# Designs tried in a protein design run: peptides against a protein of PDB entry 2L2L. Part 1

All scores and structures are predictions.

Target 1, 42 residues: chain A of PDB entry 2L2L
Amino acid sequence: SPEERERMIKQLKEELRLEEAKLVLLKKLRQSQIQKEATAQK
Positions, changes and structure headers below are counted from each chain's first letter, unless a header gives other numbers.
Peptide ipSAE is a variant of ipSAE made for these designs: the mean of its two directions, with the distance scale d0 fixed at 1.0 Angstrom where the peptide's residues are scored. Compare it only between designs on the same protein; published cut-offs may not carry over.
The geometry check fails a fold that doesn't show the stated peptide or that is severely misdrawn somewhere.

## One batch from the design tools (peptide; made by RFdiffusion4, then SolubleMPNN; aimed at target 1 E20 L23 L26; its pose is not in this set)

Design b1_p8_1_s2
Fold by OpenDDE base, seed 2:
Structure b1_p8_1_s2 (fold): chain B 42 residues (1-42), chain A 8 residues (1-8)
Amino acid sequence: as target 1 above (42 residues)
Amino acid sequence: VEEVRKEL
């Protein structure tokens, strides 16, 4: 139904928003690890 | 977005 499709699209948009936030956090953590390794090798 | 709404 059009209502079920709209519910599914809203759910997928919220899941996408959560995965985008997780990706930003993981990128920051990865950068901090690389920086710590680069400072520990000096 | 409107195309994805039509394919479902």
Scores: peptide ipSAE 0.036, ipTM 0.527, DockQ to the pose 0.058
OpenDDE base, seeds 1, 3, 4, 5: peptide ipSAE 0.035, 0.032, 0.032, 0.032; ipTM 0.525, 0.488, 0.489, 0.485; seeds 3, 4, 5 fail the geometry check

Design b1_p8_1_s3
Fold by OpenDDE base, seed 1:
Structure b1_p8_1_s3 (fold): chain B 42 residues (1-42), chain A 8 residues (1-8)
Amino acid sequence: as target 1 above (42 residues)
Amino acid sequence: VEEVRKQL
């Protein structure tokens, strides 16, 4: 039904937003690790 | 988004 399709699109949009937020956090954590390793070698 | 809406 059109209502079931709209519910599915809303769910997929929420899952996409959560995975985008997780990707941003993982990129920040990775960058912080690289910076800590670069400062520990000086 | 509209192409996904047509495939469901």
Scores: peptide ipSAE 0.037, ipTM 0.534, DockQ to the pose 0.060
OpenDDE base, seeds 2, 3, 4, 5: peptide ipSAE 0.036, 0.036, 0.030, 0.029; ipTM 0.526, 0.468, 0.477, 0.463; seeds 3, 4, 5 fail the geometry check

Design b1_p8_1_s4
Fold by OpenDDE base, seed 3:
Structure b1_p8_1_s4 (fold): chain B 42 residues (1-42), chain A 8 residues (1-8)
Amino acid sequence: as target 1 above (42 residues)
Amino acid sequence: VEEVREKL
């Protein structure tokens, strides 16, 4: 159904938004780990 | 997006 297709597209857009937010968080966590390791070696 | 709409 056209309605089921539109629901699936909305779900995939929300999943994409959540994975983008997760990727930003993981990049920040990785940067924080590298900074902590660099400060612990001084 | 339209190609996905045809496959569903």
Scores: peptide ipSAE 0.036, ipTM 0.538, DockQ to the pose 0.054
OpenDDE base, seeds 1, 2, 4, 5: peptide ipSAE 0.033, 0.033, 0.031, 0.032; ipTM 0.523, 0.520, 0.500, 0.509

Design b1_p8_2_s3
Fold by OpenDDE base, seed 1:
Structure b1_p8_2_s3 (fold): chain B 42 residues (1-42), chain A 8 residues (1-8)
Amino acid sequence: as target 1 above (42 residues)
Amino acid sequence: EELRKKLE
């Protein structure tokens, strides 16, 4: 049904937003780790 | 639009 397709598209868009937010968090965590290691070596 | 076509 066209309505089922629109529900699935809405669900996949929400899943994508959650994975994008997770990716941003992991990138920030990785950057913070690299910065801490670089400051501990000085 | 392409995502809609893949669900048809």
Scores: peptide ipSAE 0.044, ipTM 0.553, DockQ to the pose 0.059
OpenDDE base, seeds 2, 3, 4, 5: peptide ipSAE 0.034, 0.042, 0.030, 0.043; ipTM 0.507, 0.547, 0.479, 0.546

Design b1_p8_2_s4
Fold by OpenDDE base, seed 1:
Structure b1_p8_2_s4 (fold): chain B 42 residues (1-42), chain A 8 residues (1-8)
Amino acid sequence: as target 1 above (42 residues)
Amino acid sequence: EELRKQLQ
């Protein structure tokens, strides 16, 4: 159904948004860890 | 705190 395809596209867009937000969070966490390790070595 | 506001 066209309506079923539209629901699937909306679900995949929301999943993509959540995985993009998770990727941004993980990148910030990784950067914070690297910075803490670099300050602990000085 | 700012990190939680960017996830919504």
Scores: peptide ipSAE 0.080, ipTM 0.673, DockQ to the pose 0.060
OpenDDE base, seeds 2, 3, 4, 5: peptide ipSAE 0.034, 0.036, 0.032, 0.033; ipTM 0.504, 0.517, 0.499, 0.495

Design b1_p8_3_s3
Fold by OpenDDE base, seed 5:
Structure b1_p8_3_s3 (fold): chain B 42 residues (1-42), chain A 8 residues (1-8)
Amino acid sequence: as target 1 above (42 residues)
Amino acid sequence: EEARKQLQ
């Protein structure tokens, strides 16, 4: 159904938004870890 | 899930 497809697209868009937010968080966490390691080695 | 298919 066109409505089932629209619902699936809405779900996939929300999943994509959550994975994008998670990716941003993980990138920040990784950067913070690298910075802490670089400051602990000085 | 099938009960949601009868209302659309």
Scores: peptide ipSAE 0.032, ipTM 0.474, DockQ to the pose 0.026
OpenDDE base, seeds 1, 2, 3, 4: peptide ipSAE 0.032, 0.028, 0.026, 0.029; ipTM 0.505, 0.429, 0.430, 0.477

Design b1_p8_4_s2
Fold by OpenDDE base, seed 1:
Structure b1_p8_4_s2 (fold): chain B 42 residues (1-42), chain A 8 residues (1-8)
Amino acid sequence: as target 1 above (42 residues)
Amino acid sequence: VDRFKKAL
């Protein structure tokens, strides 16, 4: 059904947005860990 | 992807 396709597209767009936000957070956390390790070696 | 193909 066209309505089922539209619901699925909306769900996939929300899943994509959540995974993009998670990827940004994980990149920030990883960078913070690298910075902490680099400061602990001085 | 497979769920999308089943919904089409």
Scores: peptide ipSAE 0.066, ipTM 0.626, DockQ to the pose 0.048
OpenDDE base, seeds 2, 3, 4, 5: peptide ipSAE 0.061, 0.053, 0.060, 0.062; ipTM 0.605, 0.596, 0.604, 0.608

Design b1_p8_4_s4
Fold by OpenDDE base, seed 5:
Structure b1_p8_4_s4 (fold): chain B 42 residues (1-42), chain A 8 residues (1-8)
Amino acid sequence: as target 1 above (42 residues)
Amino acid sequence: VKRFEEAL
């Protein structure tokens, strides 16, 4: 049904938004770890 | 998204 397709598209868009937010967090965490290691080696 | 709409 067109309504089921619209529901699936909305769900996939929300999942994508959550994975994008997670990716941003993981990138920030990785950057923080690299900076912490670089400051611990000085 | 458009390819998904066309496949369903």
Scores: peptide ipSAE 0.050, ipTM 0.585, DockQ to the pose 0.045
OpenDDE base, seeds 1, 2, 3, 4: peptide ipSAE 0.046, 0.039, 0.037, 0.038; ipTM 0.573, 0.542, 0.534, 0.539; seeds 2, 3, 4 fail the geometry check

Design b1_p8_5_s4
Fold by OpenDDE base, seed 5:
Structure b1_p8_5_s4 (fold): chain B 42 residues (1-42), chain A 8 residues (1-8)
Amino acid sequence: as target 1 above (42 residues)
Amino acid sequence: LKAPKLRR
């Protein structure tokens, strides 16, 4: 049904939003690790 | 009588 399709699209949009937020967090964690390694070598 | 399940 059109409503079943709309529910599926809403779910996929929420999954995408969560994966984007996770990617931002992982990028920040990676940057923090590189900075800690660079400060421990000085 | 099985009630019609509203397919939303």
Scores: peptide ipSAE 0.043, ipTM 0.520, DockQ to the pose 0.018
OpenDDE base, seeds 1, 2, 3, 4: peptide ipSAE 0.047, 0.044, 0.043, 0.046; ipTM 0.533, 0.516, 0.511, 0.531; seeds 1, 2, 3, 4 fail the geometry check

Design b1_p8_7_s2
Fold by OpenDDE base, seed 5:
Structure b1_p8_7_s2 (fold): chain B 42 residues (1-42), chain A 8 residues (1-8)
Amino acid sequence: as target 1 above (42 residues)
Amino acid sequence: VKKFEEAL
């Protein structure tokens, strides 16, 4: 039904938003690790 | 996503 499609699209958009937020966090964590390793080697 | 929206 159109309503089931709309619910599914809303769910997939929220899942995408959460995975994008997770990806941003993981990129920041990775960058922080690389910077800590680079500062510990100086 | 588009193929899934068409299959519902």
Scores: peptide ipSAE 0.041, ipTM 0.565, DockQ to the pose 0.045
OpenDDE base, seeds 1, 2, 3, 4: peptide ipSAE 0.035, 0.035, 0.033, 0.031; ipTM 0.532, 0.535, 0.526, 0.518; seeds 1, 3, 4 fail the geometry check

Design b1_p8_7_s3
Fold by OpenDDE base, seed 5:
Structure b1_p8_7_s3 (fold): chain B 42 residues (1-42), chain A 8 residues (1-8)
Amino acid sequence: as target 1 above (42 residues)
Amino acid sequence: LRRFEEAL
């Protein structure tokens, strides 16, 4: 139904938003690890 | 998205 389609699209958009937020966090964590390694080698 | 919306 059009309502089921709308619910599924809303769910997929929310899942995408959560995975994008997770990707941003993982990129920040990776950058922090690289910086920590670069400071521990000095 | 639009083609996926039509296939549901």
Scores: peptide ipSAE 0.048, ipTM 0.566, DockQ to the pose 0.041
OpenDDE base, seeds 1, 2, 3, 4: peptide ipSAE 0.043, 0.038, 0.039, 0.037; ipTM 0.562, 0.532, 0.537, 0.521; seeds 2, 3, 4 fail the geometry check

Design b1_p8_7_s4
Fold by OpenDDE base, seed 1:
Structure b1_p8_7_s4 (fold): chain B 42 residues (1-42), chain A 8 residues (1-8)
Amino acid sequence: as target 1 above (42 residues)
Amino acid sequence: LKKFEEAL
């Protein structure tokens, strides 16, 4: 149904928003690891 | 996105 399709698209857009937020967190974690390694080598 | 909306 067109209504079921619209519900699925809304769910996938919310899932995408959550995965984008997770990706930002993982990028910050990776940056913190690189900075810790760079400070431990001095 | 539009091609995916057409495939559903």
Scores: peptide ipSAE 0.033, ipTM 0.535, DockQ to the pose 0.051
OpenDDE base, seeds 2, 3, 4, 5: peptide ipSAE 0.028, 0.027, 0.028, 0.033; ipTM 0.498, 0.484, 0.497, 0.536; seeds 2, 4, 5 fail the geometry check

Design b1_p8_8_s4
Fold by OpenDDE base, seed 2:
Structure b1_p8_8_s4 (fold): chain B 42 residues (1-42), chain A 8 residues (1-8)
Amino acid sequence: as target 1 above (42 residues)
Amino acid sequence: EKELLEKL
């Protein structure tokens, strides 16, 4: 139904937003690890 | 994906 479709779209948009936030956090964590390794080699 | 949303 159009209502079930709209509920599914809202759920998928929220799941996407959570995965985007997780990806940003993981990218920051990875960058911090690379920087720590690069500073420990000097 | 589109076909799954059309079944709702």
Scores: peptide ipSAE 0.034, ipTM 0.519, DockQ to the pose 0.057; fails the geometry check
OpenDDE base, seeds 1, 3, 4, 5: peptide ipSAE 0.033, 0.030, 0.030, 0.029; ipTM 0.519, 0.505, 0.497, 0.495; seeds 1, 3, 4, 5 fail the geometry check

## One batch from the design tools (peptide; made by RFdiffusion4, then SolubleMPNN; aimed at target 1 R5 I9; its pose is not in this set)

Design b1_p10_2_s2
Fold by OpenDDE base, seed 3:
Structure b1_p10_2_s2 (fold): chain B 42 residues (1-42), chain A 10 residues (1-10)
Amino acid sequence: as target 1 above (42 residues)
Amino acid sequence: KIKELEEELK
């Protein structure tokens, strides 16, 4: 139904926002690991 | 800080 399609679009938009937030956290984690390795070599 | 980010990703 048109109502089921609207519910599915809302769910997929929320899943996309959660995956974007997770990607930001993973990028920060990776950057912090690289910085710790670069400081341990000095 | 790294341990907190690893726990938020579980």
Scores: peptide ipSAE 0.040, ipTM 0.588, DockQ to the pose 0.023
OpenDDE base, seeds 1, 2, 4, 5: peptide ipSAE 0.019, 0.020, 0.017, 0.010; ipTM 0.459, 0.461, 0.431, 0.474; seed 4 fails the geometry check

Design b1_p10_3_s4
Fold by OpenDDE base, seed 3:
Structure b1_p10_3_s4 (fold): chain B 42 residues (1-42), chain A 10 residues (1-10)
Amino acid sequence: as target 1 above (42 residues)
Amino acid sequence: LEKKIEELKK
């Protein structure tokens, strides 16, 4: 059904938004690790 | 995700 397809597209968009938010968090975590290593070597 | 994409084709 066109209505079922629209509901599934909305769900996939929300799943994508959550994965993008996780990716941003992991990038920040990686940057914090690199900064901690760079400060521990000084 | 793949299963949901297959259901979107029906």
Scores: peptide ipSAE 0.020, ipTM 0.502, DockQ to the pose 0.322
OpenDDE base, seeds 1, 2, 4, 5: peptide ipSAE 0.020, 0.019, 0.020, 0.020; ipTM 0.499, 0.487, 0.495, 0.504; seed 4 fails the geometry check

Design b1_p10_4_s2
Fold by OpenDDE base, seed 3:
Structure b1_p10_4_s2 (fold): chain B 42 residues (1-42), chain A 10 residues (1-10)
Amino acid sequence: as target 1 above (42 residues)
Amino acid sequence: DLEKKAEEAL
């Protein structure tokens, strides 16, 4: 039904929002690790 | 810290 499709789209948008947040955190973690290694080698 | 927040999000 149109109502079932709308519920599924809302669920997938919430899952996408959570995965985007995870990706931002992992990118920041990776950047922090590279920066720590670059400062420890000086 | 950033590591703990990343682990909590996974």
Scores: peptide ipSAE 0.049, ipTM 0.626, DockQ to the pose 0.030
OpenDDE base, seeds 1, 2, 4, 5: peptide ipSAE 0.047, 0.039, 0.028, 0.048; ipTM 0.620, 0.583, 0.510, 0.621

Design b1_p10_8_s3
Fold by OpenDDE base, seed 3:
Structure b1_p10_8_s3 (fold): chain B 42 residues (1-42), chain A 10 residues (1-10)
Amino acid sequence: as target 1 above (42 residues)
Amino acid sequence: LIKKLEEELK
């Protein structure tokens, strides 16, 4: 139904928001690894 | 810092 499609779109938007937050954390983790390696080589 | 970010990803 149109109402089922609207509910599914709302669920997919929330899933997208969670995956975007996870990508931000993974980018911060990678940056922190590179910074630790650069400080251990000094 | 890294250990905290790893825990936030679980």
Scores: peptide ipSAE 0.037, ipTM 0.567, DockQ to the pose 0.023
OpenDDE base, seeds 1, 2, 4, 5: peptide ipSAE 0.036, 0.021, 0.019, 0.023; ipTM 0.564, 0.479, 0.460, 0.483

## One batch from the design tools (peptide; made by RFdiffusion4, then SolubleMPNN; aimed at target 1 R5 I9 K13 L16; its pose is not in this set)

Design b1_p11_4_s2
Fold by OpenDDE base, seed 5:
Structure b1_p11_4_s2 (fold): chain B 42 residues (1-42), chain A 11 residues (1-11)
Amino acid sequence: as target 1 above (42 residues)
Amino acid sequence: LEEALKRAREL
């Protein structure tokens, strides 16, 4: 159904938004780890 | 993703 397809597209857009937010958090965590390692080597 | 694309073809 075109309505079910529209609902699926909305769900996939929300899943994409959540995965983008998760990716930003993981990138920040990785950067913090690299900074901690660089500080521990000084 | 592939399962979501399968479901989106069955609608």
Scores: peptide ipSAE 0.053, ipTM 0.577, DockQ to the pose 0.125; fails the geometry check
OpenDDE base, seeds 1, 2, 3, 4: peptide ipSAE 0.036, 0.043, 0.035, 0.040; ipTM 0.481, 0.526, 0.475, 0.452; seeds 1, 2, 3, 4 fail the geometry check

Design b1_p11_4_s3
Fold by OpenDDE base, seed 1:
Parts: sequence; C-alpha cells; structure tokens
Structure b1_p11_4_s3 (fold): chain B 42 residues (1-42), chain A 11 residues (1-11)
Amino acid sequence: as target 1 above (42 residues)
Amino acid sequence: LEEALERAREL
C-alpha cells in the first residue's frame, strides 16, 4: 500500500542518517588514533 | 536524496 511504502521510505531515510553519523564518528576516531600514534613516535 | 524519495512515494 502507499502507506506501507511511505513507512518504509521513512525507516530507510532514518537508517541512512544513522549510518552516515556512525561513519563520521569512526573517521574522527581513526584520525585521532593516527594523530596519537604520530605524536608518540616523535 | 529527497527527490529520489519523492519519486519512490509515487510508485
């Protein structure tokens, strides 16, 4: 039904937003680790 | 993305 499709679209849009937020967090964490390693080797 | 979601609502 149109109502089922609209619910699915909303769920997929929210899932995508959560995965984008996780990806940003993981990239920041990885960058922080690389910077800490680079400062510990000096 | 919003335009693609709008097109998907019309199906």
Scores: peptide ipSAE 0.050, ipTM 0.571, DockQ to the pose 0.167
OpenDDE base, seeds 2, 3, 4, 5: peptide ipSAE 0.044, 0.043, 0.036, 0.041; ipTM 0.555, 0.551, 0.458, 0.546

Design b1_p11_5_s4
Fold by OpenDDE base, seed 3:
Structure b1_p11_5_s4 (fold): chain B 42 residues (1-42), chain A 11 residues (1-11)
Amino acid sequence: as target 1 above (42 residues)
Amino acid sequence: LEKKIEELEKE
């Protein structure tokens, strides 16, 4: 149905938003670990 | 940061 397709597109857009937010946090976490290791070696 | 990643995995 056209309505079922519209509901599926809305769901996939929300899933994409959550995965983009997760990717930003994982990048920040990775950078924080690298900085912590670099400060522990001084 | 880790706690907030775990929250997004439950949505």
Scores: peptide ipSAE 0.034, ipTM 0.547, DockQ to the pose 0.041
OpenDDE base, seeds 1, 2, 4, 5: peptide ipSAE 0.034, 0.027, 0.028, 0.028; ipTM 0.545, 0.518, 0.519, 0.520

Design b1_p11_7_s3
Fold by OpenDDE base, seed 1:
Structure b1_p11_7_s3 (fold): chain B 42 residues (1-42), chain A 11 residues (1-11)
Amino acid sequence: as target 1 above (42 residues)
Amino acid sequence: LEKKIEELKKE
């Protein structure tokens, strides 16, 4: 139904928003790890 | 996810 499609689109948009936020955090954590390793080797 | 959202908008 059109209502089921609308509910599924809303759910998938929220899942996408959460995975994008997680990806940004993981990229920042990875960058911080690389920087800490690079400073520990000096 | 984005591709699946686009598919559901065409139905």
Scores: peptide ipSAE 0.023, ipTM 0.505, DockQ to the pose 0.847
OpenDDE base, seeds 2, 3, 4, 5: peptide ipSAE 0.022, 0.022, 0.022, 0.023; ipTM 0.504, 0.503, 0.504, 0.505

## One batch from the design tools (peptide; made by RFdiffusion4, then SolubleMPNN; aimed at target 1 E19 L23; its pose is not in this set)

Design b2_p13_2_s2
Fold by OpenDDE base, seed 2:
Structure b2_p13_2_s2 (fold): chain B 42 residues (1-42), chain A 13 residues (1-13)
Amino acid sequence: as target 1 above (42 residues)
Amino acid sequence: LEKRIEELKKLIE
């Protein structure tokens, strides 16, 4: 139904928001690791 | 950095 499609779109938008937040977290964790390694080598 | 990582963990939970 149109209502089932709208519910599915809302769910997929929330899943996308969570995966985007996770991607930002992983990028910051990686950056923090690289920075710690670069400061330990000086 | 640590504060911002903790804020992002709370957005995923």
Scores: peptide ipSAE 0.048, ipTM 0.614, DockQ to the pose 0.053
OpenDDE base, seeds 1, 3, 4, 5: peptide ipSAE 0.043, 0.046, 0.048, 0.045; ipTM 0.609, 0.615, 0.617, 0.611

Design b2_p13_2_s3
Fold by OpenDDE base, seed 2:
Structure b2_p13_2_s3 (fold): chain B 42 residues (1-42), chain A 13 residues (1-13)
Amino acid sequence: as target 1 above (42 residues)
Amino acid sequence: LEERIQELKKLIE
């Protein structure tokens, strides 16, 4: 139904928001690791 | 940086 399609779109948008937040977290964790390694080598 | 990592963890939980 049109209502089932709208519910599916809302769910997929929330899943996308969570995966985007996770990607930002992983990028910051990676940056923190690189920075710790660069400060340990000086 | 650590504070911002904790904020992002709370957005995923």
Scores: peptide ipSAE 0.050, ipTM 0.617, DockQ to the pose 0.053
OpenDDE base, seeds 1, 3, 4, 5: peptide ipSAE 0.045, 0.047, 0.047, 0.046; ipTM 0.615, 0.616, 0.616, 0.605

Design b2_p13_2_s4
Fold by OpenDDE base, seed 2:
Structure b2_p13_2_s4 (fold): chain B 42 residues (1-42), chain A 13 residues (1-13)
Amino acid sequence: as target 1 above (42 residues)
Amino acid sequence: LEERIEELKKLIE
Protein backbone atom coordinates (compact mmCIF):
# COMPACT_ATOMS: atom_id res chain seq x y z
CA SER B 1 0.00 0.00 0.00
CA PRO B 2 1.06 3.70 -0.24
CA GLU B 3 1.15 3.76 3.62
CA GLU B 4 3.46 0.68 3.74
CA ARG B 5 5.78 2.39 1.19
CA GLU B 6 5.85 5.58 3.31
CA ARG B 7 6.71 3.53 6.46
CA MET B 8 9.51 1.74 4.54
CA ILE B 9 10.92 5.10 3.31
CA LYS B 10 10.89 6.47 6.91
CA GLN B 11 12.71 3.34 8.18
CA LEU B 12 15.34 3.50 5.39
CA LYS B 13 15.93 7.24 6.15
CA GLU B 14 16.55 6.42 9.84
CA GLU B 15 18.92 3.53 8.92
CA LEU B 16 20.78 5.94 6.57
CA ARG B 17 21.06 8.57 9.39
CA LEU B 18 22.58 5.95 11.75
CA GLU B 19 25.06 4.68 9.10
CA GLU B 20 26.12 8.31 8.34
CA ALA B 21 26.68 8.95 12.10
CA LYS B 22 28.70 5.67 12.33
CA LEU B 23 30.81 6.71 9.30
CA VAL B 24 31.60 10.10 10.96
CA LEU B 25 32.57 8.29 14.22
CA LEU B 26 34.87 5.81 12.40
CA LYS B 27 36.56 8.69 10.47
CA LYS B 28 37.22 10.55 13.77
CA LEU B 29 38.54 7.37 15.48
CA ARG B 30 40.87 6.79 12.50
CA GLN B 31 42.04 10.44 12.64
CA SER B 32 42.71 10.11 16.41
CA GLN B 33 44.80 6.93 15.82
CA ILE B 34 46.87 8.62 13.05
CA GLN B 35 47.42 11.67 15.31
CA LYS B 36 48.52 9.47 18.27
CA GLU B 37 50.97 7.60 15.99
CA ALA B 38 52.32 10.91 14.56
CA THR B 39 52.86 12.32 18.10
CA ALA B 40 54.55 9.09 19.32
CA GLN B 41 57.08 9.32 16.40
CA LYS B 42 58.21 12.90 17.37
CA LEU A 1 38.45 15.09 19.93
CA GLU A 2 37.57 12.55 22.68
CA GLU A 3 34.48 14.58 23.73
CA ARG A 4 33.31 14.67 20.09
CA ILE A 5 33.80 10.88 19.77
CA GLU A 6 31.65 10.34 22.92
CA GLU A 7 28.89 12.62 21.50
CA LEU A 8 28.89 10.54 18.28
CA LYS A 9 28.69 7.21 20.21
CA LYS A 10 25.58 8.53 22.03
CA LEU A 11 24.05 9.50 18.64
CA ILE A 12 24.38 5.88 17.34
CA GLU A 13 23.13 4.13 20.53
Scores: peptide ipSAE 0.047, ipTM 0.608, DockQ to the pose 0.053
OpenDDE base, seeds 1, 3, 4, 5: peptide ipSAE 0.043, 0.043, 0.043, 0.044; ipTM 0.601, 0.605, 0.599, 0.601

Design b2_p13_3_s4
Fold by OpenDDE base, seed 5:
Structure b2_p13_3_s4 (fold): chain B 42 residues (1-42), chain A 13 residues (1-13)
Amino acid sequence: as target 1 above (42 residues)
Amino acid sequence: LEERIQELRKKIE
């Protein structure tokens, strides 16, 4: 059904949004670790 | 994680 397809697309878009938010968080955590190591060596 | 994001993008297309 076109309505079922629309519901599935909405669900997949929400899953994508959550995974993208997690990727952004992990990239920020990695960058924060590198910065902490660079400041601890000074 | 990046692979899972690409799989989700391909299902929405």
Scores: peptide ipSAE 0.201, ipTM 0.762, DockQ to the pose 0.793
OpenDDE base, seeds 1, 2, 3, 4: peptide ipSAE 0.198, 0.199, 0.197, 0.199; ipTM 0.761, 0.760, 0.759, 0.760

## One batch from the design tools (peptide; aimed at target 1 E6 I9 E19)

Design b2_p14_2_s3 (made by RFdiffusion4, then SolubleMPNN; its pose is not in this set)
Fold by OpenDDE base, seed 5:
Structure b2_p14_2_s3 (fold): chain B 42 residues (1-42), chain A 14 residues (1-14)
Amino acid sequence: as target 1 above (42 residues)
Amino acid sequence: RVEELRKKIEELKA
């Protein structure tokens, strides 16, 4: 039904938001590691 | 995983 599809879309959008936030965090952590290694080698 | 979620959302809106 249209109502079931709307509920599924809302759930998937929430999951997407959480996965995007996780991906941003992991990218920042990776960049922080690279920067720490670059500063430790000086 | 992000792209698969986006794809599923677009499939339900189509």
Scores: peptide ipSAE 0.382, ipTM 0.834, DockQ to the pose 0.871
OpenDDE base, seeds 1, 2, 3, 4: peptide ipSAE 0.380, 0.377, 0.379, 0.381; ipTM 0.833, 0.832, 0.834, 0.834

Design b2_p14_4_s4 (made by RFdiffusion4, then SolubleMPNN; its pose is not in this set)
Fold by OpenDDE base, seed 4:
Structure b2_p14_4_s4 (fold): chain B 42 residues (1-42), chain A 14 residues (1-14)
Amino acid sequence: as target 1 above (42 residues)
Amino acid sequence: SELEKKIEELKKEL
């Protein structure tokens, strides 16, 4: 139904928002790791 | 959600 499709789209948008947030955190974590490694080598 | 839990775990590692 149109209502089922709308619910599915809302769920997929929420999943996408959460995966984007996770990707930002993973990028920051990776950057922090590289910075910690670069400071430990000095 | 499992994804929210993983995000909260990742926030604690930063």
Scores: peptide ipSAE 0.038, ipTM 0.607, DockQ to the pose 0.031
OpenDDE base, seeds 1, 2, 3, 5: peptide ipSAE 0.031, 0.027, 0.031, 0.027; ipTM 0.565, 0.504, 0.563, 0.505

Design b2_p14_5 (made by RFdiffusion4; failed a check: too like the target's own chain)
Pose (drawn by RFdiffusion4):
Structure b2_p14_5 (pose): chain A 42 residues (1-42), chain P 14 residues (1-14)
Amino acid sequence: as target 1 above (42 residues)
Amino acid sequence: RERMIKQLKEELRL
């Protein structure tokens, strides 16, 4: 099932974007807590 | 393809 192997790559590509997106956002949260306290507690 | 899957799994864990 060669297609199955390729399918896994596509699936992992999608999750990779979402997994990264959260990572980029976390980084902004760090910098958001440095300047002017952190206005929002959540 | 098996190398690519391993690489993508490694990247996804980061």

Design b2_p14_6_s3 (made by RFdiffusion4, then SolubleMPNN; its pose is not in this set)
Fold by OpenDDE base, seed 4:
Structure b2_p14_6_s3 (fold): chain B 42 residues (1-42), chain A 14 residues (1-14)
Amino acid sequence: as target 1 above (42 residues)
Amino acid sequence: SELEKKIEELKKEL
């Protein structure tokens, strides 16, 4: 139904928002790791 | 959600 499709789209948008947030955190974590490694080598 | 839990775990590692 149109209502089922709308619910599915809302769920997929929420999943996408959460995966984007996770990707930002993973990028920051990776950057922090590289910075910690670069400071430990000095 | 499992994804929210993983995000909260990742926030604690930063």
Scores: peptide ipSAE 0.038, ipTM 0.607, DockQ to the pose 0.031
OpenDDE base, seeds 1, 2, 3, 5: peptide ipSAE 0.031, 0.027, 0.031, 0.027; ipTM 0.565, 0.504, 0.563, 0.505

Design b2_p14_8 (made by RFdiffusion4; failed a check: too like the target's own chain)
Pose (drawn by RFdiffusion4):
Structure b2_p14_8 (pose): chain A 42 residues (1-42), chain P 14 residues (1-14)
Amino acid sequence: as target 1 above (42 residues)
Amino acid sequence: ERERMIKQLKEELR
């Protein structure tokens, strides 16, 4: 099932974007807590 | 090659 192997790559590609997106957002949160306290507690 | 690519993507997700 060669297609199965390719399918896994596509699936991992989608999760990869989402997994990254969260990582980029977390970096902003860190910098958001440095300047002017953190305004929002959540 | 595809199996290498899957391993690389799984590593990137970790």

## One batch from the design tools (peptide; aimed at target 1 I9 L16 E19 E20)

Design b2_p15_2 (made by RFdiffusion4; failed a check: too like the target's own chain)
Pose (drawn by RFdiffusion4):
Formats: sequence, structure tokens, C-alpha cells
Structure b2_p15_2 (pose): chain A 42 residues (1-42), chain P 15 residues (1-15)
Amino acid sequence: as target 1 above (42 residues)
Amino acid sequence: RMIKQLKEELRLEEA
């Protein structure tokens, strides 16, 4: 099932974008807590 | 090879 192998790559590609997006957002949160306290506690 | 690379990238991003 060669298609199955390619399918896994596509699936991992999607999750990779989402997994990365969170990572980029977490980095902003770090910098958001540096300047002017952190205004929002959440 | 591609699947292993992508799984490794995901594990690094989750860490």
C-alpha cells in the first residue's frame, strides 16, 4: 500500500503546522510576560 | 525516511 506511506506524510504535514503554530505562540507569550508585567493573568 | 524525519520534527516541536 504505497499510498498509505504517502498518506502518513500528508497527515504529519498537517499536524506539523499546528504543532509549530503553538510553538510560535508560546514564544510570544514569553516575550509578552517580559514587557509590562503580563497584563492578562491567563 | 521522510516519515521518520517528520516524526522526529514533531517530537522536537512537542518537547

Design b2_p15_2_s4 (made by RFdiffusion4, then SolubleMPNN; from b2_p15_2, 10 letters changed; failed a check: too like the target's own chain)
Amino acid sequence: EEIEQLKKKLEELRK

Design b2_p15_4_s3 (made by RFdiffusion4, then SolubleMPNN; its pose is not in this set)
Fold by OpenDDE base, seed 5:
Structure b2_p15_4_s3 (fold): chain B 42 residues (1-42), chain A 15 residues (1-15)
Amino acid sequence: as target 1 above (42 residues)
Amino acid sequence: SRVEELRKKIEELKK
């Protein structure tokens, strides 16, 4: 039904927001690790 | 990626 599709879209949008946030955090963590290693080698 | 898969599924359900 249209209502079932709307519910599924809302669930997938919520999961998308969480996965996007997770990717941003993992990228920032990786960048911070590289920066810490670069500063420790100075 | 998981993000691209989710975006694709959302777009498929809107059609």
Scores: peptide ipSAE 0.469, ipTM 0.863, DockQ to the pose 0.884
OpenDDE base, seeds 1, 2, 3, 4: peptide ipSAE 0.466, 0.465, 0.465, 0.468; ipTM 0.863, 0.862, 0.863, 0.863

